# Ledger of designs, part 41: peptides against a protein of PDB entry 6EJA

Target 1, 276 residues: chain A of PDB entry 6EJA
Amino acid sequence: VEYMPANPVRIAFVLVVHGRASRQLQRMFKAIYHKDHFYYIHVDKRSNYLHRQVLQVSRQYSNVRVTPWRMATIWGGASLLSTYLQSMRDLLEMTDWPWDFFINLSAADYPIRTNDQLVAFLSRYRDMNFLKSHGRDNARFIRKQGLDRLFLECDAHMWRLGDRRIPEGIAVDGGSDWFLLNRRFVEYVTFSTDDLVTKMKQFYSYTLLPAESFFHTVLENSPHCDTMVDNNLRITNWNRKLGCKCQYKHIVDWCGCSPNDFKPQDFHRFQQTARP

## One batch from the design tools (peptide; aimed at target 1 R160)

Design b2_p21_2_s4 (made by RFdiffusion4, then SolubleMPNN; from b2_p21_2, 6 letters changed)
Fold by OpenDDE base, seed 3:
Structure b2_p21_2_s4 (fold): chain B 276 residues (1-276), chain A 21 residues (1-21)
Amino acid sequence: as target 1 above (276 residues)
Amino acid sequence: GFGPTRPLPSAEEREELLRRA
């Protein structure tokens, strides 16, 4: 018999989408939709067709909303983190949406577990945060990610401006840009005025691929560090682009590889590792 | 590979980018 929690967690799904992949988004949305959860969708400022389609969906479901603000985001852009942070603030201000967990998704994601399984798991571990680390040499990670380099997002391009130092006393970590964060930690990231959060927000505003390490780094250096679970249970990224062939050099002044480039072949592996 | 794809901008170019951002 599957475990049925007495007080099931409710999830805020934040979808960051762009382009014209309306059908793909619709399929993904149908796969993850549940009446007890909440869906907050950001559509790229340049994707007007997709925005119209998403607005239609939001009118059909009371638990689906679209961001009234829209950012022009690029691959690896610092603005992606801004999108998440603003979405978090918005969701915390929505008092009529009592969500317990924050989960980010793209149109290329697909669930690897049933809703019941996900809810049961998160309800059991509602005080934990789930972020997958790279699991390799940290110095190598910093170099490959360009974390010791200063970037500026301008005119839909990430400009490399020079070198920078990692702040002293900060243990940098990262990996997947897919995270499951509990409301308490989201509140901390959103409203804390401590030195850690303030400095990291500033630091990552000039960072390439900021979502892959911001939340890891903040969590591990925060008073909430003991809540970290090195796992992301949610969804597989079916983005078929290899991402490791420097294909984005026209957008960013850096050659890098996103660790989120998983293939459907990884499905079974993700199911097996979806445990604390 | 991993690393920069273009040379660093000049000081003047950098300042211009910062101004425009």
Scores: peptide ipSAE 0.366, ipTM 0.923, DockQ to the pose 0.721
OpenDDE base, seeds 1, 2, 4, 5: peptide ipSAE 0.071, 0.369, 0.031, 0.363; ipTM 0.602, 0.923, 0.575, 0.922; seeds 1, 2, 4 fail the geometry check

Design b2_p21_3 (made by RFdiffusion4)
Pose (drawn by RFdiffusion4):
Structure b2_p21_3 (pose): chain A 276 residues (1-276), chain P 21 residues (1-21)
Amino acid sequence: as target 1 above (276 residues)
Amino acid sequence: PSAEFVEEIWERHEAEEEREA
C-alpha cells in the first residue's frame, strides 16, 4: 500500500447512521474525507436531530449528499438490505459521480489506515469484491442466522412467521454485513434480471439480517464468483461473553449479538500486519 | 405460529404500506 497509483480509485462511501453522536460522526467524516471520493449519507428516519446536522455537512461539500428517502433501520431488519439496494441504484444513476467501489460505514466505524493506503490497495485490486464469510459449518450458520425462517418487517419490528426451505441449486453463504463491492458487481446486483438476482431479492425481502448473506449468496453463485476475496478489510470487536445477551429480543423475534466498543487496551490490534 | 396470527401480522403490514403510500 506504499506505491502511488496512476489511476486511483474514487470511492462511494455510503454512511448508514443513527443516534445522537453527531460530533463523533463529523470527526470520522473528517478522517475519511477526500475531495475525489463521494459520500451518500442515510440517516435513520427516527434520528431527526442527527439528520439536521448531516444536512449542514451536505450543504457544505459538493461531493456529499443525503438520501432523500429515510428508513427506520432497526437491528436485523429486512429494511437494511432495502437501504443498501436503493442507495446502490441511486449511486449508479448519479452519472456525475464516477465511483469505482462501494463501502458501507456506520457512525461507530473508524478508519485504521490512511486514505492514501486505502486508495493504493483498492487501485491494485479494483476488479475484486471484499466480503468476509463465516468460514465454519454452513448448516449451523443457516440455523443461527434464522435463514430457514420466514420473517416480516412491519411496525418497526421483525416478526417470525414460520419455517421455509433453503432453495435448491445454489450455495447459501454469509458472514459480515460490512464489505467493499466494486462498481461492476453493484451494477449486476442492481440491474440484472437473471434467475439468481430476481429470486434472491424476493427471498431476502423476508429475511432476518439480510445484509449478512444476500451479497455473499448472490456473488458466489453469479458470473462474478471468481472476484470474491474472503476478507472485508474490517476489524470487528466481537466478544461473545458480553455482546450476546439477546438484547434485541423486543425488536426482533430472535436473539442476536453485536460487537463491543474498542478501549485503549485494544490499540495494538490496529497495527497487525496479518491481513489487510 | 397459528394461521390466525400470521394473517393478522400480514394485515398489519398491508395497512402500514397503504398508510405510507

Design b2_p21_3_s1 (made by RFdiffusion4, then SolubleMPNN; from b2_p21_3, 13 letters changed)
Fold by OpenDDE base, seed 1:
Structure b2_p21_3_s1 (fold): chain B 276 residues (1-276), chain A 21 residues (1-21)
Amino acid sequence: as target 1 above (276 residues)
Amino acid sequence: MSEAEREAILARYRAELEALA
C-alpha cells in the first residue's frame, strides 16, 4: 500500500531544453505531468522551433509556464547556473504557485517511479535537500572540475583566464547537476545577502560546470547544512540514467549531461581551451 | 578574445573580489 501523505508536496519542475526534440519532450512531459505540480520551462535562445512548440503546450495548461527570458547555454557554461538561479527567483515570485520542491530536468530525462511514489517520498522528507556528491577525493574533484581555475563564458565559449584560489573557509563539494531542493533552501540561495551566498555566486560565475558544485557547496557551508542528503533520486529513485544525445564536437549545445556521462577526453578538451 | 579584453575582464574580476572583501 502506497503511503498517502496528509499534506502532499507540490513540485516545481524546471525543464531546461534545447534542440528539436519536441516529441521526446512531449513524452517526458506527459510522463511527469500532474495537475498539482508546476512546470517552468526554459528553452534555449537558439531553439526557436522548440520554443514555439513549448509555448503551445503552455497555453493548454495553467500550471505550465515558459520563461519570458531565454539564454544561449553551452555545455559547461556558467550561464546554466544563471538559468537555474533566475528560474528560482521567478518561481519564488510566482505567489500563485505554492511549490515545495525544485527539481530540474532535461528533455532526455524520464521517470522510473510513479508520481505518487515521488510525492510520498518527498512529503516524508520535505525538510531535506537531495544532492549527490562525487564520493571521491575532494582535492581530486577540485582539480578535475577545474574549480581552482578561472573561467568566463563568452561568445558561446568557456575561456580559461587563469588560476584562482577557493575562498578561505569554504568547503567545496559537488557531483551531479541534478538536484531536488526544498523551497526554504531555494529562498536562502535566492535572497540571502550573507557572505557565503554572495561570494559563491561571484565565484561560480567564473566556474566551469557550476551547476555540479554550486548548490552542494552553498548548502554544506550554510546554516542549512544539516538538511543535505547525498542522493539526488535521479538514478535509483526517480529517473533513468540520462542519455546524452548532444554533439560532442560542438560545445555550443547543452544536453543536460553530467561530465560523468561524457568521455574523459571531451571534458579535458573543454578544460584545455586556449586562453584568449 | 584579445589580451586587452582578457586583462579588462581580470581587472573586473579583481574589483569584484575587492568589493566582497
Scores: peptide ipSAE 0.401, ipTM 0.898, DockQ to the pose 0.087
OpenDDE base, seeds 2, 3, 4, 5: peptide ipSAE 0.398, 0.374, 0.395, 0.369; ipTM 0.899, 0.889, 0.900, 0.890; seed 2 fails the geometry check

Design b2_p21_3_s2 (made by RFdiffusion4, then SolubleMPNN; from b2_p21_3, 13 letters changed)
Fold by OpenDDE base, seed 4:
Structure b2_p21_3_s2 (fold): chain B 276 residues (1-276), chain A 21 residues (1-21)
Amino acid sequence: as target 1 above (276 residues)
Amino acid sequence: MSEEEREAILKRYEEQLAAEA
């Protein structure tokens, strides 16, 4: 029997799509669609056919909207983060969409678990944020990700301009660019004027693969740091004790585990600890 | 905006680093 929460969370799914993945998107959309959730879709500025298709879908469902603005983005480009940030702002301004969680998806995503499982899980841990860290040496991660390098997105290319320093006092982290963020944290990222958010937005505007690190870094250095869970529900080792068998990839299906099998004591093992 | 594109970007980055070393 699946656990049904009394106050189920509602999810804002942000879909960033491009190219000719209409069929794949349609399949994914059908798989993840639920009347109680919200779907905000950004279509790459260059993908006009796909945009038309998505618009047709949005007209059929009241809880599906398409971004009125469109960016030309490349994978790894700084513009991807801008897309997410603007989408977050838009979603917060949509007062008629009372969402509780933000989840980003691509056309290649597909749910491995049921909606009920996902909702039950997130409803139980609605105050947490789910970000998967790299699980490696942090210095190595910085080097490999090029976080100590300055990049400029131009002409659908990421140009390395030179070296840069990590801002003083900031503990940089990152991993997967797939995340589940609660509304409270999204509000913080969107509206906070503190030095952390301001500096990080600037820093990551010149960052390669910014979505893999921005939210991790902001969260871990913020007053919300204790809400981080080192898991994005899309990894192979989300809950091995529960028999999760999903494969972790950069573009991967959602791999949530059944909340019925999830125990509170297991949760704490996945919670991010404060950095020394 | 694909995984392949990501890998290509990273590869170029690594190549640039190697060239400068």
Scores: peptide ipSAE 0.024, ipTM 0.463, DockQ to the pose 0.043
OpenDDE base, seeds 1, 2, 3, 5: peptide ipSAE 0.007, 0.018, 0.008, 0.008; ipTM 0.331, 0.472, 0.379, 0.364; seed 1 fails the geometry check

Design b2_p21_3_s3 (made by RFdiffusion4, then SolubleMPNN; from b2_p21_3, 14 letters changed)
Fold by OpenDDE base, seed 5:
Structure b2_p21_3_s3 (fold): chain B 276 residues (1-276), chain A 21 residues (1-21)
Amino acid sequence: as target 1 above (276 residues)
Amino acid sequence: MSEAEREAILARHAEELAALA
């Protein structure tokens, strides 16, 4: 018998989408839609056709909204983190949307778990944050991710400017850019004025693939570090092609393998909790 | 960007990180 919580969590799904794949997005949206959750959709500034289509959807559902601001995001761009951070602020300011968890999705994602399973699990562990770490040598991770390099996003390109040091005393971590964050931690990231949050926002504004490391690093070095669970409980299709994203060399002055890809064998880890 | 702009960004970033330590 599945656990049925008396006070089920409500989820804010943040969808970051681009291109012209309206039919695919519609299919994915219908698959994840539930009346008790909330959907906040950012459409790339360059994707006007898709934006018009998404606006039509948002007018049909009271729990679906589209960001009034739009960023031009590129693969590996620092602007992706900015998109998430601004979305978090917007969602916290929506007092009529009492969400408990933040979950990010893309148009290419497809749910592989039921809503009941996800809600039951998150309701049981509502005080935890779920981020998947890379699970390998940290020094190697830093080098391969280019965390010790400074990048600048400009003119739809990530320019590598030079070398930089990792902040002393900060435990840098990362892995998947798919995460499940509780409202309390999102509030901390959004409104805290402590040195950690302030300096990490600055550090990661010049970082390649910042979403794969920012939230991990902030959480593990924060007073909320005890809420870390090394499992992102990915609810979308893990059947993604493994490999390096060198095809984006024309956009980014870097070539590396993303730790965001999961193996099909990870399916059985859905209900497993592991704390660092 | 120019070399001067590049160096300025690097220097500013380094200073801000040093303040965190």
Scores: peptide ipSAE 0.269, ipTM 0.848, DockQ to the pose 0.107
OpenDDE base, seeds 1, 2, 3, 4: peptide ipSAE 0.219, 0.106, 0.117, 0.172; ipTM 0.819, 0.767, 0.782, 0.801

Design b2_p21_3_s4 (made by RFdiffusion4, then SolubleMPNN; from b2_p21_3, 12 letters changed)
Fold by OpenDDE base, seed 2:
Structure b2_p21_3_s4 (fold): chain B 276 residues (1-276), chain A 21 residues (1-21)
Amino acid sequence: as target 1 above (276 residues)
Amino acid sequence: MSEEERKEILERYEEQLRKEA
């Protein structure tokens, strides 16, 4: 008998989806759906067919909503971070959805634990935030991520404008763009007017792959820094052979490719990651 | 975008940096 917490956490799942992979999304949704959680889905502005499909799903479930706003997102672009930030604000303003954790998902992203295990775990550690760091030299990370460079998202491209300085006194960190954030920290990120949050929002609005670093950096430099756990409790699976082959003329480009599904052959990976 | 595509973007970026250095 699995331990059932007395006050189980409720999760707001934010799904950022694009393309035409409606069947894939449906399969993923069925796998993660639970009546006690909340699902907030953003569909790329260019994915009208998928948007219609998602709207149909949202009408069937009271705990599923679709963003009334839609962005043309580039995965490596600042618009993706904007999408998360706006969704966080929306979720905080939804007083009828008492969620405790924020979890972002793609169509090919799964928790490494069952729902019951995940809820039990998060209920025990409800005051913690889970972000996976890169685990390598930070200077190299900054360079590799281009954090010392200025980028502008325009016309589905990221344009490098020049060099920039990392803000003084800020310890930059990052890694995975998949995270589990508690409501308290989300509130801080959304409503704080302190210098850290303000400067970082500005800084990352011109950053390549901002979601891989923004929340890490803000958390570690914030009054909530002691809540950091270097683990995102999730696994993503991508298959290059089954993925899109895009040619990039600029630093970054967006082809609108959908995530790949997990395959039965990937089961061994789940077992490995699920081991304590 | 897949993780592989992201990796390719970063690799191209790094290559460009090396050329400019």
Scores: peptide ipSAE 0.023, ipTM 0.591, DockQ to the pose 0.030
OpenDDE base, seeds 1, 3, 4, 5: peptide ipSAE 0.007, 0.017, 0.015, 0.014; ipTM 0.393, 0.437, 0.424, 0.430; seed 4 fails the geometry check

Design b2_p21_4 (made by RFdiffusion4)
Pose (drawn by RFdiffusion4):
Structure b2_p21_4 (pose): chain A 276 residues (1-276), chain P 21 residues (1-21)
Amino acid sequence: as target 1 above (276 residues)
Amino acid sequence: APSPELLQRGREIRAEEDELF
């Protein structure tokens, strides 16, 4: 990541944000901002204060826009995938924004390498997609995710409605819902009418935590399967002893886990050279 | 727990998915 690319990638950052931490969001935005990238910010419908603050930012910079549509993106909700898919369509239709990669971030994310290094790395691997799979037993993953269960999002709640079959003929996979996808794959997901994309969009409209498996499943079974890199280029601070308290039991008909917040004792973790 | 109307809707969705797949 030390070299200087002659044809650097231009990155579309899609920020899916909620809550009150506008100053922290502004600090993270400052760290990731470059005039040659693009920023498309979705603010949860329920976070009006944060939306007003985001509008000030978008009014200041030509390469920053806010989604005019806003969804209540509850934890594990089917609406998160809807949010990503609509943002991808919107971004592909914005012809004045010639972006090469799609990177999703939350208000709780932070870069651990400089923009120069990120651009250099992605410029070398521009034809790859970066998704992290669970890598362990797949039947256990399907069960723990509830992928063999039918869910419906209404009234800001995920209702468990019954069982359903895993469709035959495709491999189902999943893992992290943080990723980096190249433009060619995003176009395929958005505009393809083949049997895989059409049926997976339907299947995942009624799925809990859809973003943790939709893009994995589509990519591995698609003509782009040979572009997958099993690394999302993220460090996620999972600590199961603390983060799996079924804390979302009132929002979804399921038990879930979330990553812990980093502390000062974790600083050395951001310096690991093991994987990019 | 889901209401009866939601469970009926679940049965309709499942039937559509069985025909589709």

Design b2_p21_4_s1 (made by RFdiffusion4, then SolubleMPNN; from b2_p21_4, 6 letters changed)
Fold by OpenDDE base, seed 4:
Structure b2_p21_4_s1 (fold): chain B 276 residues (1-276), chain A 21 residues (1-21)
Amino acid sequence: as target 1 above (276 residues)
Amino acid sequence: APSAELLALGEEILAEFDELF
């Protein structure tokens, strides 16, 4: 029997989806769906079939909504961060959805715990933010991520346009693009007009894979820095053969790794990481 | 490779960064 908190947190799940994997999405949705949580789904502008399917789902559940706006996002594109930021704003403006945590999900990302375990854990640590850092040499991370390079998203491509300097006085960090953020920090990111948030939004508008670093960097340099937990409570399927090659060279002027879809054979990893 | 126009835009953006940071 799992511990049931007296005041359980409610989660806003933001799903950014694309392609034609409607069955996979449906399966994932069923696995994470709970009546006490909220689901806000962005479907890529080019994925009309999937959009129709998601709309049908949203009509069946009162706690499921689809973004009225749709972006054409690409892997590694700066527009992905824009999608998250706009979704955060939307969710903060939804006064009828009293969520406590923001969690992004895709078909390649799953919580390592059951819903009850996740809720219990987050309810205990409701004032914390969960972002997984790379845990390596920061200079190496900057180079490998191309943070010292200027990228521009145009015509469904990330163009490398030149070299740039890391802003002075900013401790850049990053790692996983899967995070669990409390409402307070989301409010800060969304509405703060301080120098940090303003400059970082500008900086990351021209960044490759911005979601892997933006929230880490903002959090660690903010007044909320003491709320960081170096764990995202996620299991991401990283297949080196499929994800860690230049498979997206036609989309991005860079080589890196991307998460892959979970396969049935990957479920053993869930069991290993799921501590009783 | 990026077009000349994109490269020029990149230079403008970098100039803005130099002013901002």
Scores: peptide ipSAE 0.322, ipTM 0.882, DockQ to the pose 0.885
OpenDDE base, seeds 1, 2, 3, 5: peptide ipSAE 0.320, 0.322, 0.299, 0.315; ipTM 0.879, 0.882, 0.874, 0.880

Design b2_p21_4_s2 (made by RFdiffusion4, then SolubleMPNN; from b2_p21_4, 7 letters changed)
Fold by OpenDDE base, seed 5:
Structure b2_p21_4_s2 (fold): chain B 276 residues (1-276), chain A 21 residues (1-21)
Amino acid sequence: as target 1 above (276 residues)
Amino acid sequence: APSEELLRKGEEIRAAFDELW
């Protein structure tokens, strides 16, 4: 008998979508939709067709909303982090949506766990945050991610402007840009005025692929560090284009192969992954 | 390649970081 929590957690799913993948998004949405959860959807500013489609969905469900603001995001862009941060703030200000966890998704994601399994697990570990680290040499990770480089997002391009120093006393970490964050930590990230949060927000405003590292780094250096679980539960199958990030050289002044790239064969492996 | 303006901006940002950290 699966654990049935008396007070099941409610999840805020934040979907960041772009392009014309309406059918794909619709399939994913139908697969993850539940009346007890909340869905907050950001559509890229340039994706007007998709935006219209998503608005139609939001009008049909009371627990689905679309961001009134829209950013023009690019792959690897710092604006992606801004999108998450603003979404977090919005969600915290929605007093009529009592969510307990924040989970980010894209249109290419598809659930590999049942809602009951996810809710049961998160209800048991409601005080934890789930972020998957790279699990390798941190120095190599920094170099490969370009964390010691300064980037500026401008005109739909990530410009590499030169070298920078990582702040002293900060343990930088990262890995997967898919995470499950509890409300308490999201509140901290959103409203804290301490030096850590302030400096990291600034630092990551000029970072390539910031979502792969920002929340890891903030969490591990924060008073909430003891809530870190090095696992993102592998709740979705990511239908992302495989290969090295060099294919995006026209958008980003960076080239590399990410260890976070998923392969089709990973589906079975992820589905069978044990809970932490 | 980034413009001279972007490079200048980058230098300003780097300098600001050095002052803060």
Scores: peptide ipSAE 0.074, ipTM 0.735, DockQ to the pose 0.916
OpenDDE base, seeds 1, 2, 3, 4: peptide ipSAE 0.065, 0.028, 0.016, 0.028; ipTM 0.714, 0.568, 0.453, 0.578; seed 3 fails the geometry check

Design b2_p21_4_s3 (made by RFdiffusion4, then SolubleMPNN; from b2_p21_4, 7 letters changed)
Fold by OpenDDE base, seed 1:
Structure b2_p21_4_s3 (fold): chain B 276 residues (1-276), chain A 21 residues (1-21)
Amino acid sequence: as target 1 above (276 residues)
Amino acid sequence: APSAELLAEGERIRAEFDALF
């Protein structure tokens, strides 16, 4: 299954992190680190301790950089999409980093395969984009995600303002906010001035959990629509007891789900998932 | 909307990934 590609893809890992779990982040980072890849880390504006720790790490590796700008990100916040979009622009402007794929990660996210497996696979399918769709009724998804609702991020809260219309002629899709995007598509999203990209950037600036839907929707309605693969190639740790309850009502005027932080005892789950 | 061929290719790729070990 694995092969040594003649021109192996190089990955830009974008890590969006917050809190004080520096040790956990370091462990995760070491697990995914490779000299041939690139790591661009955004630390929440409020997480100064973590920022200092991440800066220390970045000084030890030439292929690790920290965003000079920092946003205050909240669960479900529209600013998360802004973080990704700005990171994409930054990465495209880094001419000394010839990356082929954009992969977003957090402390609660882990690649399902080894580096060699991932590189081999992506090298074979370097022209594809990997996004996981919800796999359910789309109308239900729209309602459940609140895509037909207008939200405003203000004071570290997502305020529901009212109803809105989904733009005509757009097939809305979404699912996981973890994705693998090739450089070509990232370039399109970043620099295209067509009606689709322009409208969607505006639309999703007032969207709850925008990263779960923006890239799906843009891709499927774009000239790159034939490059979509319905798989995000990730494993995420979920709390079975909490599920998708309204535990974050204090942050957003909506209900949703959040992944757990990984604990050392959770690593056995990777072994089970990675085994054929 | 993606064509039937595109969907089939996507499924193939997904299956291939799932078979990696």
Scores: peptide ipSAE 0.111, ipTM 0.708, DockQ to the pose 0.014
OpenDDE base, seeds 2, 3, 4, 5: peptide ipSAE 0.027, 0.030, 0.009, 0.033; ipTM 0.577, 0.665, 0.306, 0.663

Design b2_p21_4_s4 (made by RFdiffusion4, then SolubleMPNN; from b2_p21_4, 6 letters changed)
Fold by OpenDDE base, seed 5:
Order: structure tokens, then sequence, then C-alpha cells
Structure b2_p21_4_s4 (fold): chain B 276 residues (1-276), chain A 21 residues (1-21)
């Protein structure tokens, strides 16, 4: 049963969009829009038409902004995590947007719960973070995700550079790349200078599908570990599988299918071009 | 990996969410 909380949470929706499906995005936006929430939209650097369309929308609403920076993201690319991290920093620096939760969306998402339901629930659990784990054997997860492999995003491709070790003392986890994070945890991820956050940002800058694992791993190994809820509530209809698996595409050197694998000895030459 | 307690709590919260909304 729905109820109105005394202190309702306000949500920062971060939309990462690409392509030319402007009408679809418009329909989705209208379905999720509410005056009490905030919408921060990143349009892929290559999607100029869509960017123009989104800018038009943002000018009509005071609680809708478009990232002034734009990244070229690829499937499985480390740049997606960078996009989220930079968006988080931007949102924390926006003092005029008092948001309580961070929720990521894509253009293909569509809400399956009402705003009142979502707000009521999150207001009740405002101190929790919602991330869905893979629900399988962790060793298998590591193998299938390639977490023990080193990757470099370059020229719209994820290059495999060789093997790597999981940092000692770190319990690696992951699953869905759709999550609901409270402001406190986002602040920790953004501004903490502790060894965990620093090393994990470095580690995941060379990781395939980093958004499926980074926040899980950081949270579970952090002082905030007791705030984890192993569920992302499935508030939207995602057209993607929530699980993680080994997958090959023309832009990813993975699953032994790429002839363009680099050797570990080549890694040092590429480090200078890597971004945090 | 998450503790058994955290996993159980997650399931409880999930069920609550599904029941209430």
Amino acid sequence: as target 1 above (276 residues)
Amino acid sequence: APSAELLAKGEEIRKEFDELF
C-alpha cells in the first residue's frame, strides 16, 4: 500500500543515452518525469542529433540538465564507469539539486512502478544501497567477467592485455549494472581518498564491464558494507539481461575470440594514455 | 561476497517491496 512519507526522498536520475531514438527517449522521459526529482542526461559523443534533441528538452525543465562533457562509450568499456563517476561528482557539486538517491537509466528503460511507490519505498530505506549480485559462484563470476584479465579501452575497442591478480584482501562482487545508491555512499565513492576507493578506481579503469562490479565491490569492502541490499528493485523494464557472462563483440577482445590480444609486456606503453 | 545476513535482508526487503507495491 502506498503512503506519503513525511520527508520524501528526491532522486537524481542519470540517463546514459545514445543513438537516434529520440521519440522513444521522449516517451520514456515523460513517463518518469516528476517535478521533485532531478534528471542528468549524458548523450554519447557520437550522437549529435540526439544531443540536440535532448538539449531542447532540458531547456524546458529546470530540473533537467545535460552533461557539458560527453564521452564516446562502447559496450563493456571502462568509459561507462567514468561517465557515472563524473556524473556523480557533478551532481554532488550542484548545490541547488538536493538529491538523496542516484538511479541510472538508459533510453530503453521504462518504469514499472509509480513515482509514489518508488519514493515511499526509498524514503523508508533511505540509508540503504540497492545492488543486485550475480547469485552464482564467485569464482565463476570472476572468470566470466574477466576480472582477472587486464583490458584497455582505446579506439572504440576493449583490448585484452593479459592476466592480472585480484588485489589482496578485496572481496570482488558484481551483477547488475543497474543500481540505486544513496547520496552518502556516492559521496564516499566520489571524495574518499582511502586505499580501497583509490585502488578500485585504478583497478576498474582496466576492467571489462566495470559498472557491473565496481560499486558492488567498493560497497562490500567499505565501511558502508552493512548498507547493501542484494536487490535493485527492478523499478524499470530493462531490455537487457541482468546477469553477467563472457561475451564477445567486434569491439571487445574477450572469450578467446580476438586475434588482436596484446601481451602484458605491452601494457606499460599504454599506461600513459589511460584515464583514471 | 555479501554475508548470509545481508543476502537474507535483501530478500526480505525485495519481498516487502513486491507485496507493498
Scores: peptide ipSAE 0.132, ipTM 0.738, DockQ to the pose 0.014
OpenDDE base, seeds 1, 2, 3, 4: peptide ipSAE 0.028, 0.037, 0.027, 0.008; ipTM 0.524, 0.564, 0.629, 0.355

Design b2_p21_5 (made by RFdiffusion4)
Pose (drawn by RFdiffusion4):
Structure b2_p21_5 (pose): chain A 276 residues (1-276), chain P 21 residues (1-21)
Amino acid sequence: as target 1 above (276 residues)
Amino acid sequence: SLFDDAIAEFEATTGLPVTPL
């Protein structure tokens, strides 16, 4: 990541944010901002204060826009995938924004390498997609995810409605819902009317935590399957002893886990050279 | 009801059966 690229990638950051931490969001935005990238910010419908603060930012910079539509993106909700898919369509239709990669971030994310290094790395691997699979037993993953269960999002709640079959003829996969996707794959997901994309959009409209498997499943079974890199370029601070308390039991008909917050004792983890 | 309609719509679009609770 030390070299200087002659044709650097321009990155579309999609920020899916909620809550009250506007100053922290502004600090992270400052760290990731470059005049040659683009920023498309979705603020949860329920976070009006944060939305007003985000509008001030978008008014200041030409390469920053806010989604005019806003969803109540509850934990594990089917609406998160809807949010990503609509944002991808919007971004592809913005012809004045010639972006090469799609990167999703939350208000709790932070870069651990400089923008120069990120651009250099992605410029070398511009035809790759970066998704992290669970890598363990797939039947266990399907069960723990509830992918063989039918869910419906209404009234800001995920309702478990019953069982369903895993469709035949495709390999189902999943893992992290944080990823980097190139423009070619995003176009395929958005505009393709082939049997895989059409049916997976229907299947995942009724799925818990859809973003943790929709893009994996579509990519692995699509003509772009040979572009997958099993690494999302993220460090996620999972600590199961603390983060799996079924704390979202009142929002979804399921038990879930979330990553812990980093502390000072974790700083050495951001310096690992094992994987990008 | 809303749940019945959602099950019927899922089955119509995916061809996959659903066993309701």

